# Peptides against a protein of PDB entry 5HOI, part 72

Target 1, 351 residues: chain A of PDB entry 5HOI
Amino acid sequence: FRYMPFSPAGTPFGFTDRRYLTMNEVGYVSTVKNSEQYSITVSFFDVGRFREYHFEDLFGYDLCFLNEKGTLFGQSKTGQIQYRPHDSIHSNWTKIIPLQAGERITSVAATPVRVIVGTSLGYFRSFNQFGVPFAVEKTSPIVALTAQNYRVFSVHYSQFHGLSYSLSELGTSSKRYYKRECPLPMSLPNINSDMKKDANLDYYNFNPMGIKSLFFSSYGDPCIFGSDNTLLLLSKWRSPEESKWLPILDSNMEIWKMSGGKETTDIHVWPLALAYDTLNCILVKGKHIWPEFPLPLPSEMEIRMPVFVKSKLLEENKAILNKKNEIGADTEAEEGEEDKEIQIPVSMAAE

## One batch from the design tools (peptide; aimed at target 1 I267 E300 E341)

Design b1_p25_5_s2 (made by RFdiffusion4, then SolubleMPNN; from b1_p25_5, 17 letters changed)
Fold by OpenDDE base, seed 4:
Structure b1_p25_5_s2 (fold): chain B 351 residues (1-351), chain A 25 residues (1-25)
Amino acid sequence: as target 1 above (351 residues)
Amino acid sequence: SAAELERRRREEKRRKFAERVQSML
């Protein structure tokens, strides 16, 4: 096993000079080898909101995270990171993360308010959006990171315990854990069965964990998409005892159904994001399970989620709040109640 | 109704996705 740099929905070079460093609902970051340097392009799906930009990369960035405000780059071996705002108002910044001998940056994440760096030795480093450090924590080896606002979803790997996950909130003064190194019920790539296809071996060498992507849903729920092409969503994460992973989509099964029951072994889902009841994804046709160049337009896959319950329960909770306000009950609206996780009835979580 | 609009939105998304998958077969 080797720790590899992970970025959400990143693709290998394969036999080409180009790859995607990352992609999500905002856009996609590509890199092209040009002799001893790389040319990086940051492209967006909403061309009306954002302007595509490029730059020369002399460092060979192999880590990337894209958000609505900027792009974080990292070099796994040297420890160099760079944040590039999409706007011209905010300055780029560069920092070197101190690495021990044999330590690598394995993943990076960035929100408009936080930058996170995870390493193969399990150093979890947090910064603000300007690269000012908050803390360094020692965890189990980090293999993947994503973040939304102040929340961080981290995936850890131990040779003894397999995959675990943490869900944390990075306040100004402290880190809160909702989940800390809990077992992650995700299947690892099966080397013996699937590696008969060279394309699967190339992908495995790039991403040994088989994590195609991880993200937060539009409702702030941690999501992970593994090598089994199942989308897992962490439900009830605010209640540690009630928290469960929901297999909300078998993408192979949905592609098979949408085909009318035809063979679909060469049609692949490449996950970008989960927005409400919709998986944004790239549909890939061919031998490789990842998108090639040029990037196809994103597709919207409907998910039969219990999320229909979450929207209804949000509307019902708003209706209850409005009725309480009409009755003149001085319920001090603690500004914190809007962020309470809607308890989905167990009966509706099975649809 | 809002529920009927949401149902129609879902049915349209499902249709468009199915059409996309069919175009790749």
Scores: peptide ipSAE 0.492, ipTM 0.915, DockQ to the pose 0.490
OpenDDE base, seeds 1, 2, 3, 5: peptide ipSAE 0.486, 0.488, 0.489, 0.491; ipTM 0.914, 0.914, 0.913, 0.916

Design b1_p25_5_s3 (made by RFdiffusion4, then SolubleMPNN; from b1_p25_5, 18 letters changed)
Fold by OpenDDE base, seed 4:
Parts: C-alpha cells; structure tokens; sequence
Structure b1_p25_5_s3 (fold): chain B 351 residues (1-351), chain A 25 residues (1-25)
C-alpha cells in the first residue's frame, strides 16, 4: 500500500497531460504538464463573483483545496504549501512543512479562517488563513481532509484497523473532538471485481482509498462519496452516542431509475457538494469514472432525504425564536444556540 | 406557500436531471 496525495474530487492524468487538482461547488482547479513545469488554472462556476486566474507551477503541486476566499496548494513530497487568495488585495504565502524521511503530505484543507495539513505519518498541522501555526498533533495516518469554517473532517487509514474518521473543531485556544478516530463504514475499492477495466486500475493507482470526494453539507454535516458511488452523511454528530452514517444516495441506482431501467454502466456521478437536499455533481459519460476536459456543466441530483425535516425544523425554530422575541421574553438567545443539533423526530428517521 | 415552492423546485431539479441522464443514453 502507498499513501497517495488526496484532494476532493481530484482526477488522475491518465493518458493525458492535464488533470483536475480539485473541484467543488465554488469551482475547479486544473493543472497541465508543460515539460518540467505545470500551468495551474483556478476556474469558478460563478463567473460573476470570481475571476479565473492562472500561474506557472515550478513545484508540481499535487494537492489542492478550493474555498470561496482562496486556493491552498501542496506538494506531497517536498512539503511545500502555498495559499493564494482569490482577491489580489491579500498576499500569497508559501511555507515548507517539515517532513520526515518517507513522510508525505496526504491531504490539505483550507477555510477562510483555517489551513490544515495531514500527513502519511498522521501529523495533523493547523494554521490560520495567514499561515500562522496553531498546533501539531499526532494521529493515525491521514488519507483525506476537508474543512468548513472551524470544523475539520479527517479520514485516517491503518493497515490493521482500516478506515477511521475524526470530526474536530479548531478554536483559537484548543481543538475539540466531536468524533475521534471512529470506524468509517465505507467500502474500499475491490481490486479483483472492479479493476477488470484498465480505466479503474488507473484511478485506483491515483486514489487507492476510492474516496472520490468528501465535504461538509450546507448544514455542516460531514459527507463522503466512495468507490461504491454511495453518498454517506454523518448525522447526529453532536451526540456521540447517536451519531450514525446515513447512506443518503446510491447514485448508480438513481441514474438507473432516471434511465428508465436501461444499462447505465458508462454513466458516472462525480460529486462536488451537498447543498440542502441536492447533490451538486458532474455527470460523466464514458470509460473513465472521472470528468475529462472540457469540464461538463454541474448537475443537481435531488436527494430523497428526511433532510427536509432539518430545513423545516430550522425554519420552525427560527419562527419560534422570532415569536419569543415578539412576546418580550428576555431569553438571552446565546449566539451558540444556532449551532445546536435539531432533534429530528424519531418517526422521520425511518424513511 | 414556501413548502409548495420547495416541492416545485425539487420536481424541476429531478426533471432536469432525468433529462440530462436521458440525453447521455
């Protein structure tokens, strides 16, 4: 087994000179080989809000994370990271992460307030958005990272224990764990069954964990999309005893239904983000399970989740809060209550 | 009213997605 650099929805080069370093709901980052150099382009889906930009990469960045404020790049072997704000008002910064012999950066994540670096030896490094370090923690080997605001979803791998996950919050003074190295019930790629097609072998060599992407939902729930094309959502993560992974979408089954029961073995879902009840994704046609160039327009796949309960309960709770404020009840709405997990009624947990 | 609008938006998204899948067959 070899630890490979992971970026959310990143694609292999395959037989081409180009690949996507990462993609999500904000946009996509591409790299093109040009002799010993690379040309990186940061592109956006909202062309009215953001301007596409490019630069020459002399380092061969193989890690990337895109957010609404900037792009984090990393080089897995050298330990170099670079943060590039989308706004030219803010300066780019570069840092070298100290790596031990054989250590690799395996994943990077960035929010408007935090930068996170994970390694093949399980070093978890945290920084602010300006590259000021907070802490270094030793964990199980990190294979994937994503982050939203102050929250980090990390995936870990052990040869003995398989996949695990952590969910943590990176405050100013301390790291809080909601989940710490708990078992992740995601299927690993089966080399013998799935790899009968050469195209799948190329993807496996690029991404041996088969994690196509991981992200936070618009509601702040950790999501992971594996090689089985099932979207898993971590529900009730604020309650350690009640937290569970929900298989919220079988994308192969949904494509099959939408086809009218036809063969759909050459139609693939490439996940970008989960916004409310909708998976933002790219539909891919062909032998490769990943998008080629040019990038197809994103598609919105409806998820039949009881998540309508969470939005409706959020609206109902906001309506209850607004009514309490109108009644002149000095309930100090602690600003911390907006982040309370809404109790989903037990009757709706069975759909 | 808000729930009906949300149902109509979901139905629209589902129809658009189904159309895209059919165009790929």
Amino acid sequence: as target 1 above (351 residues)
Amino acid sequence: MAELLRQLEREKKRKEFAKRVQEML
Scores: peptide ipSAE 0.433, ipTM 0.892, DockQ to the pose 0.516
OpenDDE base, seeds 1, 2, 3, 5: peptide ipSAE 0.428, 0.432, 0.433, 0.433; ipTM 0.890, 0.888, 0.884, 0.886; seed 5 fails the geometry check

Design b1_p25_5_s4 (made by RFdiffusion4, then SolubleMPNN; from b1_p25_5, 15 letters changed)
Fold by OpenDDE base, seed 5:
Structure b1_p25_5_s4 (fold): chain B 351 residues (1-351), chain A 25 residues (1-25)
Amino acid sequence: as target 1 above (351 residues)
Amino acid sequence: MAEELREKEREEKRKKFAERVKSML
């Protein structure tokens, strides 16, 4: 087994000189080979909120994570990381992560408040948004990371135990675990069945775990999209005994239904984010399961949410409606980012 | 009203997505 650099919704070069390093709901990061160097472009879906920018990459960044405040880059072999704020007010910073012989950075994640680096030896390194280190922890080998605010979803791989996951919160003084190296019930790519198409071999060599993306939902629930094109959501993760992975979408089945039951073997979903009851995704046509250039416009796929997630949706919309009714009075209420811990009503936990 | 509006928005999303998929066939 070879540890490969993972970035959310990253694409291989294939037979081209260009690929996507990462993409999500905010935008997409592309890299183009130009002789011995690379040109990186950071593009956004909301062109009114953000300005596209580019730079020359002399390091060959193969890891990327995009958020609303900046872009984190990493080089898996050298251990170099760079954070680039989208706003010019904040300075770029670069660090070298110390790597042991044969160690690789396998994944990076960044939020407006945290930077996380995971390695093939299972070193988990945390920093603030300015690159000040908090801690180094030894875990099982890390293969993928995503983060939202202070929360981190990590995927681990062991040759003996297969895939596991952790869910943790990186406070100022301590790391809290909600889940620690629990089994991840995700299907791995089937080398014998899937490799009948040459395009699948190229993708497998790029991403042996078949994790197309992982993200947090708009509700802060960990999501993962595997090679089987099933979207898994971790439900009830605050309750250790009740926590379960839910297959909330079979994207192949949904495309087939939307076609009217026609052959859809050349139409693929490429996942970006889960916003409320809709998967934001790229619809891909062709032999390759990943988007080519230029990037197609994102599409919204409606998801039939499980009853408990539908209830959370109903409560949030009641809260939004109540807030809209209270904003009839002139006061400059400070945008306290109250992390409204959406209390699932105890009454709906019983079904 | 609010639930009916949301169900209408979902149906419009489903319709738009189905039209997109059909345009790719």
Scores: peptide ipSAE 0.518, ipTM 0.916, DockQ to the pose 0.492
OpenDDE base, seeds 1, 2, 3, 4: peptide ipSAE 0.512, 0.512, 0.512, 0.514; ipTM 0.914, 0.914, 0.911, 0.914

Design b1_p25_6 (made by RFdiffusion4; failed a check: the pose's geometry)
Pose (drawn by RFdiffusion4):
Structure b1_p25_6 (pose): chain A 322 residues (1-190, 198-318, 341-351), chain P 25 residues (1-25)
Amino acid sequence: FRYMPFSPAGTPFGFTDRRYLTMNEVGYVSTVKNSEQYSITVSFFDVGRFREYHFEDLFGYDLCFLNEKGTLFGQSKTGQIQYRPHDSIHSNWTKIIPLQAGERITSVAATPVRVIVGTSLGYFRSFNQFGVPFAVEKTSPIVALTAQNYRVFSVHYSQFHGLSYSLSELGTSSKRYYKRECPLPMSLPNDANLDYYNFNPMGIKSLFFSSYGDPCIFGSDNTLLLLSKWRSPEESKWLPILDSNMEIWKMSGGKETTDIHVWPLALAYDTLNCILVKGKHIWPEFPLPLPSEMEIRMPVFVKSKLLEENKEIQIPVSMAAE
Amino acid sequence: EEEEEEKEEREEKLFEEVKELLEES
């Protein structure tokens, strides 16, 4: 099996010279093939706070993670990473991650206080926001990483367990695991979208902590999974809290559509900030549309019953209250 | 009550956006 470079909400090149590296509630990072180099553009949705800028990529970064304080870039092959703070007060710094034979950097993540690099051999290298290393750890092969403040949500893969996840906190003292390689019941992919699933074999469209600090993941099944009761290991449950396919179906008047798709950015309490993509492909294009907000609904709505009540989809009060 | 009103406004906006996409078909 070949591990692919993962970034949250990243898009493939397809038949173009540009794609999105990473995408969330802060903004979007795109890269354009420029003859032999690349042109990286860092954009923001709150235009008033940060200024959109661009720079020339002489290395070919294919890994990226965006937070409110800076942008982290990475190269899956050479192992070079660069952290660019949004403000000009703080300097950019660059490090090169040691990679063994065939070892690839599969995912990177950054917070205002931590920088995380994961490799295909299971190396977990962590730094502060300035590049000072804390500890090098060996874990299962990492396929996806996201972080918030001091906490890290890592997704692992092997030939035995399949997909597993670890939830840990990088405290000032030492590293503490909340959950260590527990089952991750995310649906795997089972065509026009072949380009995407070669770029992202797991179908993990994005994963992120919620605005209130709960781990979330959005697989190819277009269902938002939230980790509940992660503080008590014996009570951990993955809860499906939004069937985005059902929502587009309800808002489209019960019509099956093959051109409307959801691209996850982040979860804010009960609202999924996303990009509504119209077209044949399931990933967003250029220019990037304005973010949309989709309220989470428990998957308790049946299509057949909703069609009877309408004879936008009207929902029976008795069912809506449930 | 205020949170329910804001939620309903967000649902209305999503519905309008979906209809605009359908009109482009």

Design b1_p25_6_s1 (made by RFdiffusion4, then SolubleMPNN; from b1_p25_6, 16 letters changed)
Fold by OpenDDE base, seed 5:
Structure b1_p25_6_s1 (fold): chain B 351 residues (1-351), chain A 25 residues (1-25)
Amino acid sequence: as target 1 above (351 residues)
Amino acid sequence: SARERERREKRERFAKRIQELLEEE
């Protein structure tokens, strides 16, 4: 097993000179090989809000994280990281992360307030948005990171214990754990079944964990999308004993239903983000399970959230709206009708 | 409701995009 650099929804080069370093609801970052150099482009879905930019990459950045305020880049082997604000008013900064012999940066994440670096030896490094370090913690080997505001979702791998996850909050003075190296019930890629398709081998070599993406939902719940094309959501993570992973979408089953029961084995979901009850994704047709160039427009897939999750989300939204109304923001709350039973597919119906 | 219409429209757009992809050679 080799630790590979992971970025959310990143794609392999395959047989091409170009790939996506990362993509999410904000946009997509591409890199093109130009002999010994790389050209990086940061593109946005909201072209009215953000200006596309590009730069020459002399370092060969293989890690990326995009947010609404900037882009974090990393080089897995050298330990170099760069943060580039989207706004030209704010300065770029570069830092070298000290790496031990054979250590790699495996994942990076950035929010408007935090930068996080995870390594193959399990070093978890936290910084502010200006690259000022807070702490270094030793954990199990980190294979993936995402972050929202002050919260970090980390995925760990052990040869003995398989996949685990942590959910933490990076306050000003201390790190709090909501979950610390708990078992992650995600299926790993099955090499033997999938190796019959060369395209699956190329993807496995790029991403041996099969984690297509991980993100926080719009409600701040950790989400992960694995090689089985199932979207998992961590429910009730604030209550340690009640926390569970919910399979909220089988994307293959949903595509099959939406086709009218046609063969859809060549249609693939590439996950971007979860906004409320909608998975933002790229629909991909072909041999490769990942989007090629040019990037197709994002699609919106409705998620049949379990009724107990939907009710809680409606209550949390009512509570957020009530707090906004107490602060004097006149937003007309349209009272939508509550009571329609969501038929959960039998395969996802809990007894 | 407005939300039910929006969800229906999202599903119809998604189903249309799946059908378009199925018709691409």
Scores: peptide ipSAE 0.495, ipTM 0.921, DockQ to the pose 0.614
OpenDDE base, seeds 1, 2, 3, 4: peptide ipSAE 0.495, 0.496, 0.491, 0.495; ipTM 0.921, 0.922, 0.919, 0.922; seed 2 fails the geometry check

Design b1_p25_6_s2 (made by RFdiffusion4, then SolubleMPNN; from b1_p25_6, 15 letters changed)
Fold by OpenDDE base, seed 5:
Structure b1_p25_6_s2 (fold): chain B 351 residues (1-351), chain A 25 residues (1-25)
Amino acid sequence: as target 1 above (351 residues)
Amino acid sequence: DEEERRRQEIRERLAKRIQELLAEE
């Protein structure tokens, strides 16, 4: 096994000189090989809100994370990271992460308030948005990271225990764990069955874990999309005893249904984000399971959220809307958050 | 009614895009 640099929805070069470093709901970051140099372009889906920009990369960045405020780049071997705000008001900053012999940066994540670096030796490094360090923690080897606001979803790999995950919050004074190195019930790529096509071998060499992407939903739930093309959502993560992974979308089955039951083995879903009740994704036709150039327009796939998750999300949205309306009105009404236990209908787990 | 209409429009757009991709052969 080799630790490879992971970025959410990143694509391999394949037989081309270009690839996507990362993509999500905000946009996509591409890199092109130009002799010994790279040209990086940061593109956005909302062209009215953001301006596309490019720069020359002399370091060969192989890690990337895009958010609404900036882009984090990393070089897995040298330990160099760079944060580039999308606005011209805030300055770019660069830092070298100290790496031990054979250590690699395996994943990076950035929010408007935090920068996170994970390594093949399990060093978890946290910074603010200006590159000021908070802490260094030793964990199991990190293979993937994502973050939203102060929350971090990390995936770990052990040769003895396989895949695990952590969910943590990076406050101002301390790190809180909601989940710490718990088993992750995700299937690893099957080298013997799926590698009959050269395109699958190329992708496996790029991403041995088969994690196409991981993100937080619009409601702040950890999501992961594996090689089986199933979207998993971590439900009830605030309650340690109730927390479970939910298969909320089989994307291959959904494509087959929406085709009218046609052969769809050459149509692939490439995940971007989970927005409310829809998976934002790129639909790709061909031998390669990843998007090529130019990037197709995103598509939306309806998810089948369990009724209890949908209802809790509707209540959390009402509470967020009410808090936004109350911040507009100076009236101190202490209306108690009645935790209405939404009864899960057993019937939707069996279809 | 409005939520189900929105979901139906999403399904129709997805189905259309899949048919477009199936016709590119």
Scores: peptide ipSAE 0.654, ipTM 0.960, DockQ to the pose 0.543
OpenDDE base, seeds 1, 2, 3, 4: peptide ipSAE 0.654, 0.655, 0.654, 0.651; ipTM 0.960, 0.960, 0.960, 0.959; seed 2 fails the geometry check

Design b1_p25_6_s3 (made by RFdiffusion4, then SolubleMPNN; from b1_p25_6, 14 letters changed)
Fold by OpenDDE base, seed 4:
Structure b1_p25_6_s3 (fold): chain B 351 residues (1-351), chain A 25 residues (1-25)
Amino acid sequence: as target 1 above (351 residues)
Amino acid sequence: SEREKRREEKRKRLAERIQELLEEE
C-alpha cells in the first residue's frame, strides 16, 4: 500500500497531460503538464459570481481544495502549500509544512476560516485562513480530509484496523471531537475483481482507497462516496451513541432505474456535493470512471433520505435556534422589541 | 406541490441526460 495525495473528486492524468486536481459545487481545478511546469486553472460553475483564473505552477501541486473564498494547493512530497483567494483584494500566501523522511501530505482542506493539512504519518495541522498555525496533533495516518466552516471530516487508514473516521470542530482555543477514529464501514476497492480493466488499475494506483469524494452536505453532515458508488451520510453525529452511516444513494442502481433498466455499466457517477436531498454529480460514459476534458455539465440525482433523519435534523436545528434565541433573549430582554416570528428557512419549511 | 414539481423536473432532466449518454457511441 502507498499513501497517495487525495483531493475531493480529483482525477488521474491517465494517458493525458491534464487532470482535475479537485471539483465540487463551487467549481473545478485543472492542471496541465507543460514540460517541467504545470498550468493550473481555477474554474467556477457560477460564472456570474466568480471569474476563472490561471497561474503557472513550478512546484507540481498534487493536492487541492476549493471553497467559495479561495483555493488551497499542496505538494505532497515537498510539503509546500499555497492559498489563493479568489478575490484579488486578499493576498496569496505560501508555507512549507515540515515533513519527516518519507512523510507525505496526503490531504488538504480549506474553509473561509480554517486550513487543514493531513499527513501519511497522521500529523493533523490546523491554520487560520491566513496560514497562522493553531495546533499540530498526532492521529492515525490521514488519507482524506474535508472541511466546512469550523468542522473537519478526516479519514484515517491503518494496515491493522483498516479505515476509520473522525469528525471534529476547530474552535479558536481547542479542537472538539464529535467522533474520534471510529470504524468507517466503507468497502475498499477490490483489486482482484476490478483490475481486469486497465482503467481500474490506473485509478487504483491514483487512489488506493477508492474514495471518489468526501464532503459535508448542505446540512453539515459528513458524506463519503467510495468505489462501490454508494453515497454514505453520517447521521446523528452530535449524539455519539446514535451516530450511524446511512447508504442514502446507490448511484449504480439509480442510473439503472432512470435508464429504464438498460445496461448502464459504462455510465459512472462522479460526485461533487450533496445539496439538501440532491447529489450534484458529473455523469461520465466510458472506460474511465472519472470525467475527462471538457468537463460535462453537472447532473442532479435525488437521494432517499430516511424520514427519521430529516425530522431529527429539523429538531436539532430548532434546538440550535432556540438556544440562540435563549442567549439572544438574555441580551435582547433588556430592550423590549417584539416577537419576531422565527422564519424557518423556506428550504426547511418546504419539506 | 411546487416541491414535487421540482423533483419531477429533476428526475426528468436526469433521465434525459442518461438517455443522451446511452445513445453516445
Scores: peptide ipSAE 0.572, ipTM 0.938, DockQ to the pose 0.495
OpenDDE base, seeds 1, 2, 3, 5: peptide ipSAE 0.569, 0.572, 0.570, 0.570; ipTM 0.937, 0.937, 0.938, 0.936

Design b1_p25_6_s4 (made by RFdiffusion4, then SolubleMPNN; from b1_p25_6, 15 letters changed)
Fold by OpenDDE base, seed 5:
Structure b1_p25_6_s4 (fold): chain B 351 residues (1-351), chain A 25 residues (1-25)
Amino acid sequence: as target 1 above (351 residues)
Amino acid sequence: SEREKRREEIRKKFAERVAELLKSQ
C-alpha cells in the first residue's frame, strides 16, 4: 500500500497536462504542467465576491484545501506548505513541516482560524491561520482531512483495522475529541471488479481509498463520499451513544431515477458540498468519473436515503418480462438488453 | 410549501441536466 496525497474532490492528470487540486462550494483550484513548473489558478463560483488569481508553482504542490478566506497548498514529499489569503490584506506564508524518512503529508485542511496537516505516519499538526503551531499529536496514519471553523474530521487507515475516523475540536488551549479513531463504515474500491475500466485504474492509483471528497455539511455534520458513490453523513455525533452514519444519497440511483430508468453508466456525480438538503456536485459525462476542462456548472441533487437497490429492480423487471413471455405475448426480444428503459415504480418517482 | 416547490424545481433542473447529458455524444 502507498499513501497518496489527498485533497477534497481533487482529480488526477490522467492523460492531460492539467488537473483540479481541489474543489468545493467556494470554487476550484487547477494546476497546469508548464515545462518544469506548474501554473496554479484559484477560481471561484461566486465571481462577484472573489477575483480569480493565478501564480507559478515551483514546488509542485499536490495537496490543496480551499476555504472562503484563503487556499492552503502542500507538497507531500518535501513537507512545504503555503497559505494564500484571497484578499491582499493578509500576507502569504510558507512553512516546512519536518518529515521523517519515508513520511508524506497525506492531507491538509484550512479554515479561517486553523491549519491542519496530517501525515502517513499519523502526525497530526495544528496551526492557527498565520502558521503559528499549537500542537503535534501522534495518531493512526491519516489519509484524509477536512475542517470547518475549529472542527476537524480526519480519516485514518490501518492495514490491520481498515478505515477509521476522528472528529475533534481545536480550541485555543486544548483539543477535544467527539470521536476518536472509530470504525468508518465506508466501502473501499474493489480492485478486481472496478479495475475493468482503464480510467478506474488511473483513479485508483491517484486515490487508493476511493474517497472522492469529504466535507462538513452546512449544519456542521461530517460527510464522506466514497467510490460506491454513496454520500454518508455522521448524525448525532454530539451524543456518543447515538452517533451513526446515514447513507443520505445513492447518487447512481438518483441519476438512474432522473433518467427515467435509462442506462446512465457514463454519467457520474462529482461531489462538492452538502448545503441544507441538497448535494452540490458536478455532473460528469464520459469514461472518466472526474470532471475534465472546462469545469461544467455545478448541479444540485436532492438527498434521499437509498431504500431501493437498482439490481433488485432489474431482477424484478426481468422476472416480469419472463412471465410475459411465458404467457405467449410475442414481445420481440430486442437484442439491446442494456438500453431498455426501465419503468421506475411510481413510488420511486414520487419520492 | 415553499420548500417543497424549491425541491421540485431542483429535481426538475437536475432531470433536465441528466436528459441533456444523455443526448450529448
Scores: peptide ipSAE 0.550, ipTM 0.936, DockQ to the pose 0.761
OpenDDE base, seeds 1, 2, 3, 4: peptide ipSAE 0.546, 0.549, 0.547, 0.548; ipTM 0.934, 0.935, 0.933, 0.935

Design b1_p25_7 (made by RFdiffusion4)
Pose (drawn by RFdiffusion4):
Structure b1_p25_7 (pose): chain A 322 residues (1-190, 198-318, 341-351), chain P 25 residues (1-25)
Amino acid sequence: FRYMPFSPAGTPFGFTDRRYLTMNEVGYVSTVKNSEQYSITVSFFDVGRFREYHFEDLFGYDLCFLNEKGTLFGQSKTGQIQYRPHDSIHSNWTKIIPLQAGERITSVAATPVRVIVGTSLGYFRSFNQFGVPFAVEKTSPIVALTAQNYRVFSVHYSQFHGLSYSLSELGTSSKRYYKRECPLPMSLPNDANLDYYNFNPMGIKSLFFSSYGDPCIFGSDNTLLLLSKWRSPEESKWLPILDSNMEIWKMSGGKETTDIHVWPLALAYDTLNCILVKGKHIWPEFPLPLPSEMEIRMPVFVKSKLLEENKEIQIPVSMAAE
Amino acid sequence: EEEEEEEEKEEREEKLYKEVKTLLE
């Protein structure tokens, strides 16, 4: 099996010279093939706070993660990473991650206080926001990484367990695991979207902590999974809290559509900040549309019963209250 | 406070509905 470079809400090139590296509630990072180099553009949705800028990529970064304080870039092959703070007060720094034979950097993540690099051999290299290394750890092969403040949500893969996840906190003292390689019941992919599933074999469209600090993941099944009770290991449950396909179906008047798709950015309490994509492909295009907000609904709505009550989709009060 | 939160959710749902209808056109 070949591990692919993963970034949250990343898009493939397809038949174009440009794609999105990473995308969330802060902004979007795109890259354009420029003859032999690349042109990286870092954009923001709150235009008032940060200034959109661009720079020339002489290395071919294919890994990226964005937070409110800076942008982290990475190269899956050469192992070079660069952290660019949004403010000009703080300097950019660059490091090169050691990679063995065939070892690839599969995912990177950054917070205002931590930088995380994961490799295909299971190396977990962590730094502060300035590049000072804390510890090098060996874990299962990592396929996806996201972090918030001091906590890290890592998704692992092997030929035995399949997909597993670890939830840990990088404290000032030492590293503490909340959950260590527990089952991750995310639906795997089972065509026009072939380009995407080669770029992202797991179908993990994005994963992120919620605004209130709960791990979330958005697989190819277009269902938002939230990790509940992660502080008590014996009570951990993955809860499906939004069937985005059902919501588009309800808002479209019960009509099956093949051109409307959801691209996850982040979860804010009960609202999924996303990009509504119109077209044949399931990933967003250029220019990037304005973010939309989709309220989370428990998957308790049946299509057949909703069609009877309407004879937008009106929902019976008795069912809506449930 | 609860009534204001429900009104905000309804406004977001109406906005999403209008965006979906625009896409269907």

